# Ledger of designs, part 81: peptides against a protein of PDB entry 5EIB

Target 1, 366 residues: chain A of PDB entry 5EIB
Amino acid sequence: VDLEPGTMDSVRSGPFGQIFRPDNFVFGQSGAGNNWAKGHYTEGAELVDSVLDVVRKESESCDCLQGFQLTHSLGGGTGSGMGTLLISKIREEYPDRIMNTFSVMPSPKVSDTVVEPYNATLSVHQLVENTDETYCIDNEALYDICFRTLKLTTPTYGDLNHLVSATMSGVTTCLRFPGQLNADLRKLAVNMVPFPRLHFFMPGFAPLTSRGSQQYRALTVPELTQQMFDSKNMMAACDPRHGRYLTVAAIFRGRMSMKEVDEQMLNVQNKNSSYFVEWIPNNVKTAVCDIPPRGLKMSATFIGNSTAIQELFKRISEQFTAMFRRKAFLHWYTGEGMDEMEFTEAESNMNDLVSEYQQYQDATAD
Target 2, 366 residues: chain A of PDB entry 5EIB as posed
Amino acid sequence: VDLEPGTMDSVRSGPFGQIFRPDNFVFGQSGAGNNWAKGHYTEGAELVDSVLDVVRKESESCDCLQGFQLTHSLGGGTGSGMGTLLISKIREEYPDRIMNTFSVMPSPKVSDTVVEPYNATLSVHQLVENTDETYSIDNEALYDICFRTLKLTTPTYGDLNHLVSATMSGVTTCLRFPGQLNADLRKLAVNMVPFPRLHFFMPGFAPLTSRGSQQYRALTVPELTQQMFDSKNMMAACDPRHGRYLTVAAIFRGRMSMKEVDEQMLNVQNKNSSYFVEWIPNNVKTAVCDIPPRGLKMSATFIGNSTAIQELFKRISEQFTAMFRRKAFLHWYTGEGMDEMEFTEAESNMNDLVSEYQQYQDATAD

## One batch from the design tools (peptide; made by RFdiffusion4, then SolubleMPNN)

Design b2_p13_4_s1 (from b2_p13_4, 8 letters changed)
Fold by OpenDDE base, seed 1:
Formats: sequence, C-alpha cells, structure tokens
Structure b2_p13_4_s1 (fold): chain B 366 residues (1-366), chain A 13 residues (1-13)
Amino acid sequence: as target 1 above (366 residues)
Amino acid sequence: SLSKGEIARLKRL
C-alpha cells in the first residue's frame, strides 16, 4: 500500500515483486507530501476502503488468522497517517485479532523532513491505543550502528533497510518455524506485554560486524549473547542501562547447543540483574531454531520491553514541543481538516506513556 | 515506588 505509485513500481520491479498478487497492490496518485493529516483524513481516507477490501479477502483465505502485521514509517505521511488509519479500521473490524507493527522512528540524522516530529507524535498516539505489539525500529539507532559498528562512512537507506530486514526476519522466526517459543502473535503478546499500553519493543540483531573484521570474528553463543545485550546493538536509540527490562525474548538461529544457550542466557541475566525488574518472574524467554539465516552460521535476535524506551519518546516529544509552541507548519495539517486539539491530545498521551514507563522503572517488589 | 497492590492492579488492566 502507498499513496504514491512509484513505490509500488519499485516493489514490482524488485527481486521479490512476483510473490505478491497484482490485486494486492493498492496505491494512490497524489502522495501524502510528508503530511500525517493527508494520510489520515484526505488522500489516505479515499484509499482505505480499497485496502480493507483486500485485507478482508486475504483474511478469509487464512486457515487460522492470528492477526495483522504492518510495516510503516512514522516520519512520512503515508506510513504514519494512512498506516494508523488502517490500523484503526482493522481494529474496528477485527477486535479479537492481534495488531502487530514494525514502526520506523524518524531521526534528524537520516532525514531533513522538518515535520517528522508531528507525524511521529500523531502516530504514536494511535499506536498506544490500537496496537498490541510495536517493534520500534529507530533510524537514529540504525544510522549509529551503520556508522559506529559496521564502519560505514556514509550510511545509506539501503544499509539501514538491510538492518531492518535482518531484524524483521529474526523476530518473525518463531512465527515461521514450528515448535518455537512465541509461535503465535498472541503468545508473544502474553510473554512480552505485561501492561497493555507498554507494548513498544526495542529489537536487536547479532552478529553485527564490519566488513573489515568479519574474517577475525568467531560466531559463538557467548559472543552472540554478549552482543545482543550490548546497548550499541539496540535498534532503538535508548540505553537499556538507563532503565529496566520488563520482559525479554531472545531468538537464536543455527546449529548450537541448547545447554550452552541456556547457560549464556542465565549468565547475562545474572551479570545484568540490576537492569531487570525483580517483580516479573521468568521475564526472559529463549528460543532456538536450528535453521540459520541466509549467509550466516548462527544469529541471535533480541526483543526487549524496557522502560529505557522512554528516551526515544522523550526525544520525539522534545522535538514536537519545540515546533508546536511556535505553531510551525500547523496550517498544513489544519488545512486537511485536522483539529489543533489532536496535537495536544497526542502530546499528552505520549507524555503519559513516558510517565508510565518511569513508574514501572521505579517500582520495587516491596 | 509502586506498591505491590498498585503493580497487581496495573497488571489487570
């Protein structure tokens, strides 16, 4: 789905364009112009029914519909505005299904689009209410990984999207291969989301290795375990050491000893016990899939529900507030039929979410 | 700090 035809043409011409049904390409002509309100109230609202017709058709073809997975950006107009409209409409029609998202967070390091803080804040307001699980894929963290860890002098969208694809492949491993922990979206939600509003995950992937050092790096279970818990490997721009993990899932892929995995996962929890909440028992889950990712002997994917994720929301909120106090570009949104009050409501809900994370960070077992 | 009762209440929401 896109409000621009050129994106769909790129997908069709791509190496996997033929895996999608032609009828499942739904697209507009005008685009959203990086405006959430165009995506949500005008251009996106004209297209949403056509998307819902496709969603219904594909849902009826499922033997067992677990839920939905949306991949979108929060900085643009289509992914943010139309994406959240689509989430709302799907939630209304399928209230008993899981809503999962891969939400790409904007960063000034990656994009010069000045209105991204508005689009992101308005989107997060919708995601808090209408999703069950949201993977926070932060372009700031991806850029920093590419630059610092991968030693890429000038990271590209291709480099960032490579990390996104590896992460998405990792976190969906349990859904794609039988006999795993979190084998369905509902089990994932039960294990990862102890509080309904606190459903924003920080993902991570290992191994991440620069091209120049790949030949010198041994892929071992200890090394994967150490790297996946390293703050520098988080694909959300927050430091887990500034918060506490509510829940964690680790997904190992490749031929390895389950015993060694369990030992290393126990060791890393014990070493980092101060960064876990003590009042959620058995809050770390581990899965091992014998099938490695393409091109690797083994990998590990991290999913963290951490109170440190508030650093990401604080960053967006600070940027939003600095613009909104000046009413900068507000006429672009109000001109599409949006009320100024919706900005204040979205800001308030994001600040409430930050306060909730802080409250659970400061909670004790006593 | 949240009390055990507050934590238990929040887990039920």
Scores: peptide ipSAE 0.006, ipTM 0.447, DockQ to the pose 0.044
Fold by OpenDDE base, seed 3:
Structure b2_p13_4_s1 (fold): chain B 366 residues (1-366), chain A 13 residues (1-13)
Amino acid sequence: as target 1 above (366 residues)
Amino acid sequence: SLSKGEIARLKRL
């Protein structure tokens, strides 16, 4: 789905263009112009019914519909505005199904779109209310991984999207292979989301290796475990050491000893015990899938629900507040039918979310 | 840094 036709043509001409049904390509002509309000109230609202018709048709063809997975950006107008409109409409029609998102967070290091803080704040407000699980994929963290870890001097969107695709493949492993932990979206939510509003995850993928170091790297369970819990390996731009994990899931792929995995997971948890809440029992879950990802002997994917994610929301809130106090560009949103109160409500809800994470970070076992 | 072409493409999205 896009509000521009050119992205659909790129997908159709791509190596996987033929795997999608032609009728499942829903697109507009005008685009959102990086405006959440165009995505949500005007251009996106004109297209949403056509998307919902496709969603209904595909849902009816499912033997066992678990829920929905949306991949979108929060900085642009289509992914943010139309994406959150679509989430709201799907939630209304399918209230008993899981809403899962891969939400790409904007960064000034990656994009110069001035209104990204507005689009992100307005999107987070919708995600808090209408999603069950949100993987926070921060373009800042992706850029830093590409630059610092992968040693890419000039990271491209291709490089960032490669990290996203590896992570998405990792977190969906248990959904695609039978007999795994978190084998369905609802089970993942039960294991990962102790409080309904606190459903924002820090993803991570291992191994991440620079081209120059690939030839020297032995892939081992200890190395995967160490890298997966490293703050520099998080695909959300927050430091887990500044917060506490509410819940963690680790998904190992490849031929490895389950015993070695359990030992390494216990060791990393014990070494990092100060970074876990003490009042949530059995808050670390581990899965092992014998099938490695393509091109790797083994991998590990990390899913963390950490109170440190508030650093991401604080960054967005600070940028939002600095623009909103000046009423910068507000006329572009109000001209599409938004009220200034919607900005204030979205800011308030995001600040409440930050306060909730802080409250649970500071909570002690009674 | 993203290429000027990639940044210019994102400015249109």
Scores: peptide ipSAE 0.000, ipTM 0.376, DockQ to the pose 0.021
Fold by OpenDDE base, seed 2:
Order: structure tokens, then C-alpha cells, then sequence
Structure b2_p13_4_s1 (fold): chain B 366 residues (1-366), chain A 13 residues (1-13)
């Protein structure tokens, strides 16, 4: 789905364009112009029914519909505005299905679009209320991984998307292969989300390999485990050492000893015990899938529900507040039918979310 | 740094 035809034509003409049904390409003509309000109230609202018709048709063809997976950006107008409109409409029609998102967080290091803090804040407000699971993927973290870890002098869109695709492949492993822990979206939610509003995840991946880099030695289970818990491997620009893990899932892929995985996972928890909440028993889940990712002998994917994610929301909130206090560009949103109150409500809800994460960070076992 | 075109493409998704 896109509000511009050119993106859809690029996907259709791409190496994998033929895997999608032609009738499942739904697109507008005008685009959202990086405006959440155009995505949510005008251009996106004109297109949403056509998307819902496709969603219904595909849902009816499912033998066992678990839920929905949306991949979108929060800095743009289409992914943010229309994406959250779609989430709301799907949630209304399918209230008993899991809503899962891969939400790309905006970063000033990757983008010069001034209104991204508005689009992100308005989107986060919708995600807090209408999603069950949200993987936070920060373009800053992806850029820093490409530059610092992968030693790419000039990270490209292709390099960032390689990390996203590896992460998405990792976190969906248990859904795609039989006999795994978290084999459905609902089980993942039960294991990862102890409090309904605190459903924002920090993903991570090991080994970090660039496209075409055969140079990474096959990592061992200890090396994978150590790298997976390293803050430098997090796809969200937060330091887990500044917070506490509420829950963790680790997904190992490849032929390895389950015993060795369990030993290394226990060792990393014990070594980092101060970074876990003590009052949630068995809050680390481990899965092993014998099928490695393509081109690797083994990998590990990390999913962290950490109170350190508040650093991401605080960063967005600070940028939002600095713009909103000046009423910068508000007329672009109000001109599309938004009220200024929607900005204040979205800011308040995001600040409440930050306060909730801080409360659980500071909570002790009584 | 990402090109303006790459940045624009990352945002339109």
C-alpha cells in the first residue's frame, strides 16, 4: 500500500514483485507529503476502504488468521498517517486478532524532514492504543550499526533494509517453522507483554553481516549470545544498561546444542542480573530453530521489552515539544482537518507511557 | 549519509 504510485511500481518491477497478487497493489496518486494528517484524514481516508476490501479478501482465505503484521515508517505521511488509520480500522473489524507492527522510528541523523516528530508522536499515540506488539526499528541505530559495526563508510538504503530484513526474518522464525516457542502471535504477546501498554520491543541481531560479506567467521553460541545482548546490536537507539528488561526472547537459528544455548543464556542473565526486573519470574524465553537463515550457519535474534525504550520516546517528545511550543507547521495539519487537541492528547499519552516505563524500572519486589 | 532520494524513499514506506 502507498499513497504514491512510484513506490508500488518499484516493488512490482523488483526481484520479488511477482510474489504479490496484482490486485493486492493498492495505491493513491497524490502522496501524503510527509504529513500525518494527509495520511490519516484526507488522502489516506480516500484509499483506506480499497485496502480494507483486500484485507478482508485475504483474511477470508486464511485457514487460521492469527493477526496482522504491518511494516511502516513513523516519520513519513503514508506509513505514519495511513498506516495508523489502517491499524485502527483493522482493530475495529478484527478486535480478537493480534496487531503486530514493525515501526521505523525517525532520526534526525537519517532525515531532514522537519515534521517527523509530529508524525512519530501522533503515530505512537495510535500504536499505544491499537497494537499488541510493536518492534521499534530506529534509523539512527541502523545507521550506527552499518557505519560502526559493519564499517560501511556511506550506509545505503540497501544496507539499512538488509538489517531490517534480517531482524524481521529472525523475529518471525517461530511463526514460520513448526514446533517452536512463541509459535503464534498471541503466545509471543503473552510471553513478551506483561502490561498491555508496554508492548514496544527493542530488536537485535547477531551476527551482523553486510550483503555480500562472506568475511564473517561463523560465530559460536557464546559469541552469538554475547553480541545479541550488546547495546551496539540493538536496532533501537536505546542503551539497555539505562533501564531494566521486563521480558526477553532469544531466537537461535542453526544446528547447535540446546544445552549450550541454555547455559549461555543463563550465564548472560546472571552476568547482567541488575538489568532485569527481579519481580517477573521466567522473563527470558529461548527458542532454537535448526534451520539457519540463508547464507549463515547460525544466528541469534533478540527481542527485548526494556524500560530503556523510554529514551526513544523521550527523544521524540523533546523534539515534538520544541516544535509544538512554537506552533511550527501546525497549519499543515489543521488544514487537513486535525484539531490542536489531538497533538496535546498524543503528547500526553506518550509522556504517560514514559512514566509507566519509569515506574516499572524503579519497582522493587515488596 | 543517505542520499535525499534514499531518505525520501525510507519515509514513504
Amino acid sequence: as target 1 above (366 residues)
Amino acid sequence: SLSKGEIARLKRL
Scores: peptide ipSAE 0.000, ipTM 0.341, DockQ to the pose 0.022
Fold by OpenDDE base, seed 5:
Structure b2_p13_4_s1 (fold): chain B 366 residues (1-366), chain A 13 residues (1-13)
Amino acid sequence: as target 1 above (366 residues)
Amino acid sequence: SLSKGEIARLKRL
């Protein structure tokens, strides 16, 4: 789905374009112009019914519908505005199904789009209410990984999207291969989300290796385990050491000893015990899939529900507040039928979410 | 930084 036709042509001409049904390409003629309100109230609202018709048709063809997965950006107008409109409409029609998102967070290091803090804040407000699971894929973190860890002098969208694709492949491993932990979206939610509003995940991937060092690195279970818990491997620009893990899932892929995995996972938890809440028993889950990812002998994917995610929301909130106090560009949103009150409600809800994460960070076992 | 061409494409999305 897109508000621009050219994006669909790019997908269709791509290496995997033929896996999608031609009739499932729904697109507009006029893009959102990086405006959330165009995506949500005008251009996106004109297209949403056509998308819902496709969603219904595909849902009816499912033997066992678990839920929905949306991949979108929060900095643009289409992914943010129309994406959250679609989430809302799907939630209304399928209230008992899991809503899962891969939400790409904006960064000034990656994009010069000045209104990204508005689009992100308005989107987060919708995601808090209408999603069950959200993987926070932060362009800030992706850029820093590409530049600092992968030693890419000029990161491209291709480089960032490679990390996104590796992460998405990692976190969906248990859904794609039978007999694993979190084999369905509902089990993932039960294991990862102890409180309904606190459903924003920090994903991580190992190995992350520069092209120059790739030939010299032996991949071991201890190295994967250490790297997946390293703050530098998080796909969200948060330091887990500044918060506490509520829940963790670790997904190992490749031929390895389950005993060695369990030993290393216990060691990393014990070493980092101060960074876990003590009042959630058995809050770390581990899975091992014998099927490695393409081009690797083994990998590990991390899913963290950490109170440190508040650093990401604080960054967006600070940028939002600095613009909103000046009423900068508000007329672009209000001109599409949006009220200024929706900005203040979205800001308030995101600040409440930050406060909730802080409360659970500071909570002790009584 | 992303290429000026990639940034310019995003400003049109």
Scores: peptide ipSAE 0.006, ipTM 0.377, DockQ to the pose 0.021

Design b2_p13_4_s2 (from b2_p13_4, 9 letters changed)
Fold by OpenDDE base, seed 3:
Structure b2_p13_4_s2 (fold): chain B 366 residues (1-366), chain A 13 residues (1-13)
Amino acid sequence: as target 1 above (366 residues)
Amino acid sequence: ALSAGELARALRE
């Protein structure tokens, strides 16, 4: 789905374009112009019913519908505005199904689009209310990984998207291979989301190695475990050391010893015990899939529900507030039928979310 | 260890 036809043509011409039914390509002509309100109230609203018709058709064809997965950017107008509109509409029609998102967070390091803080804040407001699971893919973190870890001097969107695809493949491993931990979206939610509003995940993927260091790096369970828990390896731009993990899932892929995995996972928890809440028992889950990702002997994917994720929301909130106080570009949104109060509500809800994370960060086992 | 680019190539093939 897109408000621009060119993206659909790119998907169709891509190596996987044929896996999608032609009728499932729903697209507009005008785009959202990086405006959430165009995505949510005008251009996106005109297209949403056509998307919902496809969603219904595909849902009816499912033997066992678990839920929905959306991949979108929060910085643009289509992914943010129309994406959250779709989430809302799907939630209304399928209230008993899991809503999962891969939400790409904007960063000034990657984009100069001035209104990204508005689009992100308005999107987060919707995600708090209408999703069960949100993987926070932060463009700032992706950029930093590309630059610092992968030693790419000029990271491109292509480089960032490679990290996203690796992460998505990793976190969906348990869904694609039967008999694994978190084999369905609901089980994942039960294991990862102790509080309904606190469903924003910090993902990570290992191994990530620069081209120059690849030949010297052994793919071992200890190294994967160490990298997976490294703050520099997080796909969300927050430091886990500044918060506490509420829950963690680790998905290992490849031929490895379950015993070694369990030992390394226990060791990393013990070494980092101060970064875990003590009042959630068995809050670290581990899965092992014998099938490695293509081109790797083994990998590990990290999913963290950390109170440190508030750093991401604080960054967005600060940028939002700086613009909103000046009433910068508000007329672009209000002109599309959006009320100015929706900005204040979105800001408030995001600040409440930050406060909730802080509360649970400071909570002790009484 | 695949670079992100190598992994992407491997996922595209």
Scores: peptide ipSAE 0.007, ipTM 0.408, DockQ to the pose 0.013; fails the geometry check
Fold by OpenDDE base, seed 5:
Structure b2_p13_4_s2 (fold): chain B 366 residues (1-366), chain A 13 residues (1-13)
Amino acid sequence: as target 1 above (366 residues)
Amino acid sequence: ALSAGELARALRE
């Protein structure tokens, strides 16, 4: 789905374009112009019914519908505005189904779009209320991984999107292969989300290796485990050492010893015990899939529910507040039918979320 | 499912 036709042509002409039904390509003509309000209330609102018709048709064809997965950017107008409109409409029609998102967070290092803090804040407000699980994929973190870890001098959107794709493949492993932990979206939510509003995940993928170092790197369970828990490997721009993990899932892929995995997972928890809450028992889950990803012998994917994620929301909030106090570009949103109160409500809800994370970070076992 | 190897190659192109 897109408000611009050119994106659909790119997908159709791509190597995987044929995996999608032609009738499932729903697109507009005008785009959202990086405006959340155009995506949510005007251009997106005109297209949403056509998308919902496709969603219904595909849902009816499912033997057992678990839920929905949306991939979108929070910095643009279509992914943020129309994406959150779709989430809301799908939630209304399917209230008993899981809503899962891969939400790409904006970064000034990647994009010069000035209004991204508005689009992100307005989107987070919707995600807090209408999603069950949100993978926070932060362009800030992706850029830093590409630059620092992968040694790419000038990271491109192609480079960032490849990290996104690897992460998405990793976190969906248990959904795609039988006999795994978190084999469905609901089980994942039960294991990862102890409190309904605190459903924002910090993903990570290992191995990440620069081109110059690939030939010298061993792929071992200890190395995968060490890299997966490294703060520099997180796909969200927050340091887990500044918070506490509520829950963790680790998904290993490839032929490896379950015993070795369990030993390394225990060792990393013990080494980092100060960064876990002590009042949630058995809060680390591990899965092993014998099928490696293509081109690798082994991989590990990390899913963390950490109170450190508040650093990401604080960054967005600070940028939002600096613009909103000046009423910068506000007329672009109000001209599409928005009220200034919606901005204030979105800011307030995101600040409440930050406060909730901090509360649980500071909580001790009774 | 994209491989890290495919990722690494696509980052090379």
Scores: peptide ipSAE 0.009, ipTM 0.397, DockQ to the pose 0.013; fails the geometry check
Fold by OpenDDE base, seed 1:
Parts: sequence; structure tokens; C-alpha cells
Structure b2_p13_4_s2 (fold): chain B 366 residues (1-366), chain A 13 residues (1-13)
Amino acid sequence: as target 1 above (366 residues)
Amino acid sequence: ALSAGELARALRE
């Protein structure tokens, strides 16, 4: 789905374009112009029914519909505005199904789109209410990984998207292969989301190696485990050491010893016990899939529900507030049918979310 | 009232 045809043409002409049904390409002509309100109230609203028709058709063809997965950006107008409209409409029609998102967070390091803080804040407001699980894929973190860890001097969107694809492949491993932990979206939510509003995950992937060091690095379970829990490998721009993990899932892929995995996972928890809440028992879950990812002998994917994620929301909130106090560009949104009050409500809800994370960070076992 | 920990345990399998 897109409000622009060019992106759809790129997907269709791509190496995997043929895996999608032609009738499932729903697109507009005008785009959203990086305006959430165009995505949500005007251009996107004109297209949403056509998307819902496809969603219904595909849902009816499912033997067992677990839920929905949306991949979208929060900085643009289509992914943010129309994406959240679509989430709202799907949630209304399928209230008993899991809503999962891969939400790409904007960063000034990656994009010069001035209104990204508005689009992101308005989107987060919707995601808090209408999603069950949201993987926060932060372009800032991706950029930093590409630059610092992968030693890419000028990270491209291609480089970032490679990290995204690896992460998405990792976190969906349990859904795609039988006999794994969190084998369905609902079970994942139960294991990962102790409180309904606190459903924003920091993903991570290992191994991450620079081209120059790949030949010298052994892929071992200890190294994967260490790298997976390293703050520098988080796909969300927050430091887990500044918060506490509510829940964690680790997904290992490849041929490895389950015993070694369990030992290393126990060791990392014990070494980092201060960074876990003590009042949620068995809050770290581990899965091992014998099938490695393409081109790797083994990998590990991390899913963290950490109170440190508030750093990401604080960053967006600070940027939002700086613009909103000046009423910068508000006429672009209000002209599309938004009320200025919606900005205040979205800001308030995101600040409430931050406060909730802080509350549970500070909570102790009685 | 349930503590945060008790509530979290009650909401999880």
C-alpha cells in the first residue's frame, strides 16, 4: 500500500515483486507529502476502503488468522498517517485479532524532513491505543550501527533496510517455523507485554560485523549472546542500561547446543540482573531454530520490552515540543481537517506512556 | 490493590 505509485512500481519490479498478488497492490496518485494529516484524513482516507477490501479478502482466505502485521515509517505521511488509519480501521473490524507493527522511527541523522516529529508523535498516539505489539525500528539506531559497528562511512537507506530485513526475519522466525517459543502472535504478546500500553519493543540482531572483520570473527553462542545484549546493537536508540527489561525474548537460529544457549542466557541475565525487573518471574524467553538465516551459520535476534524505550519517546517529544510551541507548519495539518487539539492529545498520551515506563522502572518487589 | 508485580504476573502466562 502506498499513496504514491512509484514505490509500488519499485516493489513490483524488484526481485520479489512477483510474490505479491497484483490485485493486492493498492496505491494512490498524489502522495501524502510527508503530512500525517494527508495520510490520515484526506488522501489516505480516500484509499483506505480499497485497502480494507483487500484485507478482508485475504483474511477470509486464511485458515487461521492470527492477526495483522504492518510495516510502516512514522516520519512520512503515508506510513504514519494512512498506516495508523488502517490500523484503526482493522482494529475496529477485527478487535479479537493481534495488531503487530514494525514501526520505523524517524531521525534527523537520516532524513531532513522537518515535520517528522509531528508525524511520529501523532502516529505513536495511535499505536499506543490500537496495536498489541510494536517493534520500534529506529533509524537513528540503524544509522549508528551502520556507521559505528558496520564501519560504513556513508550509510544508505539500502544499508538500513538490510538491518531492518534481518531483524524482521529474526523476530518472525518463531512464527514461520513450527515448535518454537512464541509460535503465534498472541503468545508473543502474552510473553512480551505485561501491561497493555507497554507494547513497544527494542529489537536487536547478531551477528553484526564490519566487512573488514567478518573473516576473523567466529560465530559462537557466547559471542552472539553478548552482542545481542549489547546496547550498541539495539535497533532502537536507547540504552537498556538506563532502564529495566520488563520482558525479553531471544531467538537463536542455526545448529547449536541448547544447553550452551541456556547457559549463556542465564549468564547474561545474572551479569545484568540489575537491568531486569525482579517482580516479573521468568521474564526472559529463549527459542532455538535449527534453520540458520541465509548466508549465516547462526544468528540471534533480540526482542526487549525495556523501560529504557522511554528515551526514544522523549527524543521525539522534545523535537515535537520545540516545533509545536512555535506552531511551525501546523497549517499544513489543520488544512487537511485536523484539530490543533489532536497534537496536544498526542503529546499528552506519549508523555503518559513515558511516565508509565518510568513508574514500572522504579517499581520494586514488595 | 495488586502490586505492579502481581498485576504483571496475572496478565502473563
Scores: peptide ipSAE 0.000, ipTM 0.383, DockQ to the pose 0.034
Fold by OpenDDE base, seed 2:
Structure b2_p13_4_s2 (fold): chain B 366 residues (1-366), chain A 13 residues (1-13)
Amino acid sequence: as target 1 above (366 residues)
Amino acid sequence: ALSAGELARALRE
């Protein structure tokens, strides 16, 4: 789905374009112009019914519908505005299904779009209310991984999208292969989300190795485990050492010893015990899939529900406040039928979310 | 779709 035809044409002409049904390509002509309000109230609202018709058709053809997975950017107008409109409409029609998102967070290091803080804040407000699980994929963290870990001098959107795709493949492993822990979206939510509003995850993938270092690095369970818990390997721009893990899932792929995995997972928890809440028992889940990702002997994917994610929301909130207090570009949104009150409500809800994370970070077993 | 390993390889390239 897109409000511009060019993106859809690129997907259709790409190496995997033929795997999608032609009727499932739904697109507009005018675009959203990086405006959340155009995506949510005008251009996106004109297209949403045609998307919902496709969603209904595909849902009816499903033997057992678990839920929906949306991949979108929060910085643009289409992914943020129309994406959250779709989430709302799907939630209304399918209230008993899981809503899962891969939400790409904007960063000034990667994008020059000045209104991204508005689009992100308005989107986060919708995600807090209408999603069950949200993977926070931060463009700043992806850029830093590409630059520091992969040793790419000038990271591109192509490089970032490679990290996103690896992560998406990793976190969906248990959904795609039989006999795994978290084999459905609902079980994942039960294990990862102790409080309904605190459903924002920090993903990570290992191994990540620069071309020049590949020949010198052994792929071992200890090294995968160490890299997966490294703050520099998080795909959300927050330091887990500044917060506490509420819950963690680790998905190992490849032929390895379950005993060795369990030992290394226990060791990393014990070494980092101060970074876990003590009042949630058995809050780390581990799965092993014997099928490695293509081109690797083994991998590990990390899913963390950490109170440190508040750093990401604080960054967005600070940028939002700096613009909104000046009413910068506000007329672009109000001209599409938005009220200024919707901005203040979205800001308030995001600040409440930050306060909730801080409360649980400071909570003790006493 | 690129497998996670093809992607990891492509990220390594």
Scores: peptide ipSAE 0.018, ipTM 0.474, DockQ to the pose 0.013; fails the geometry check

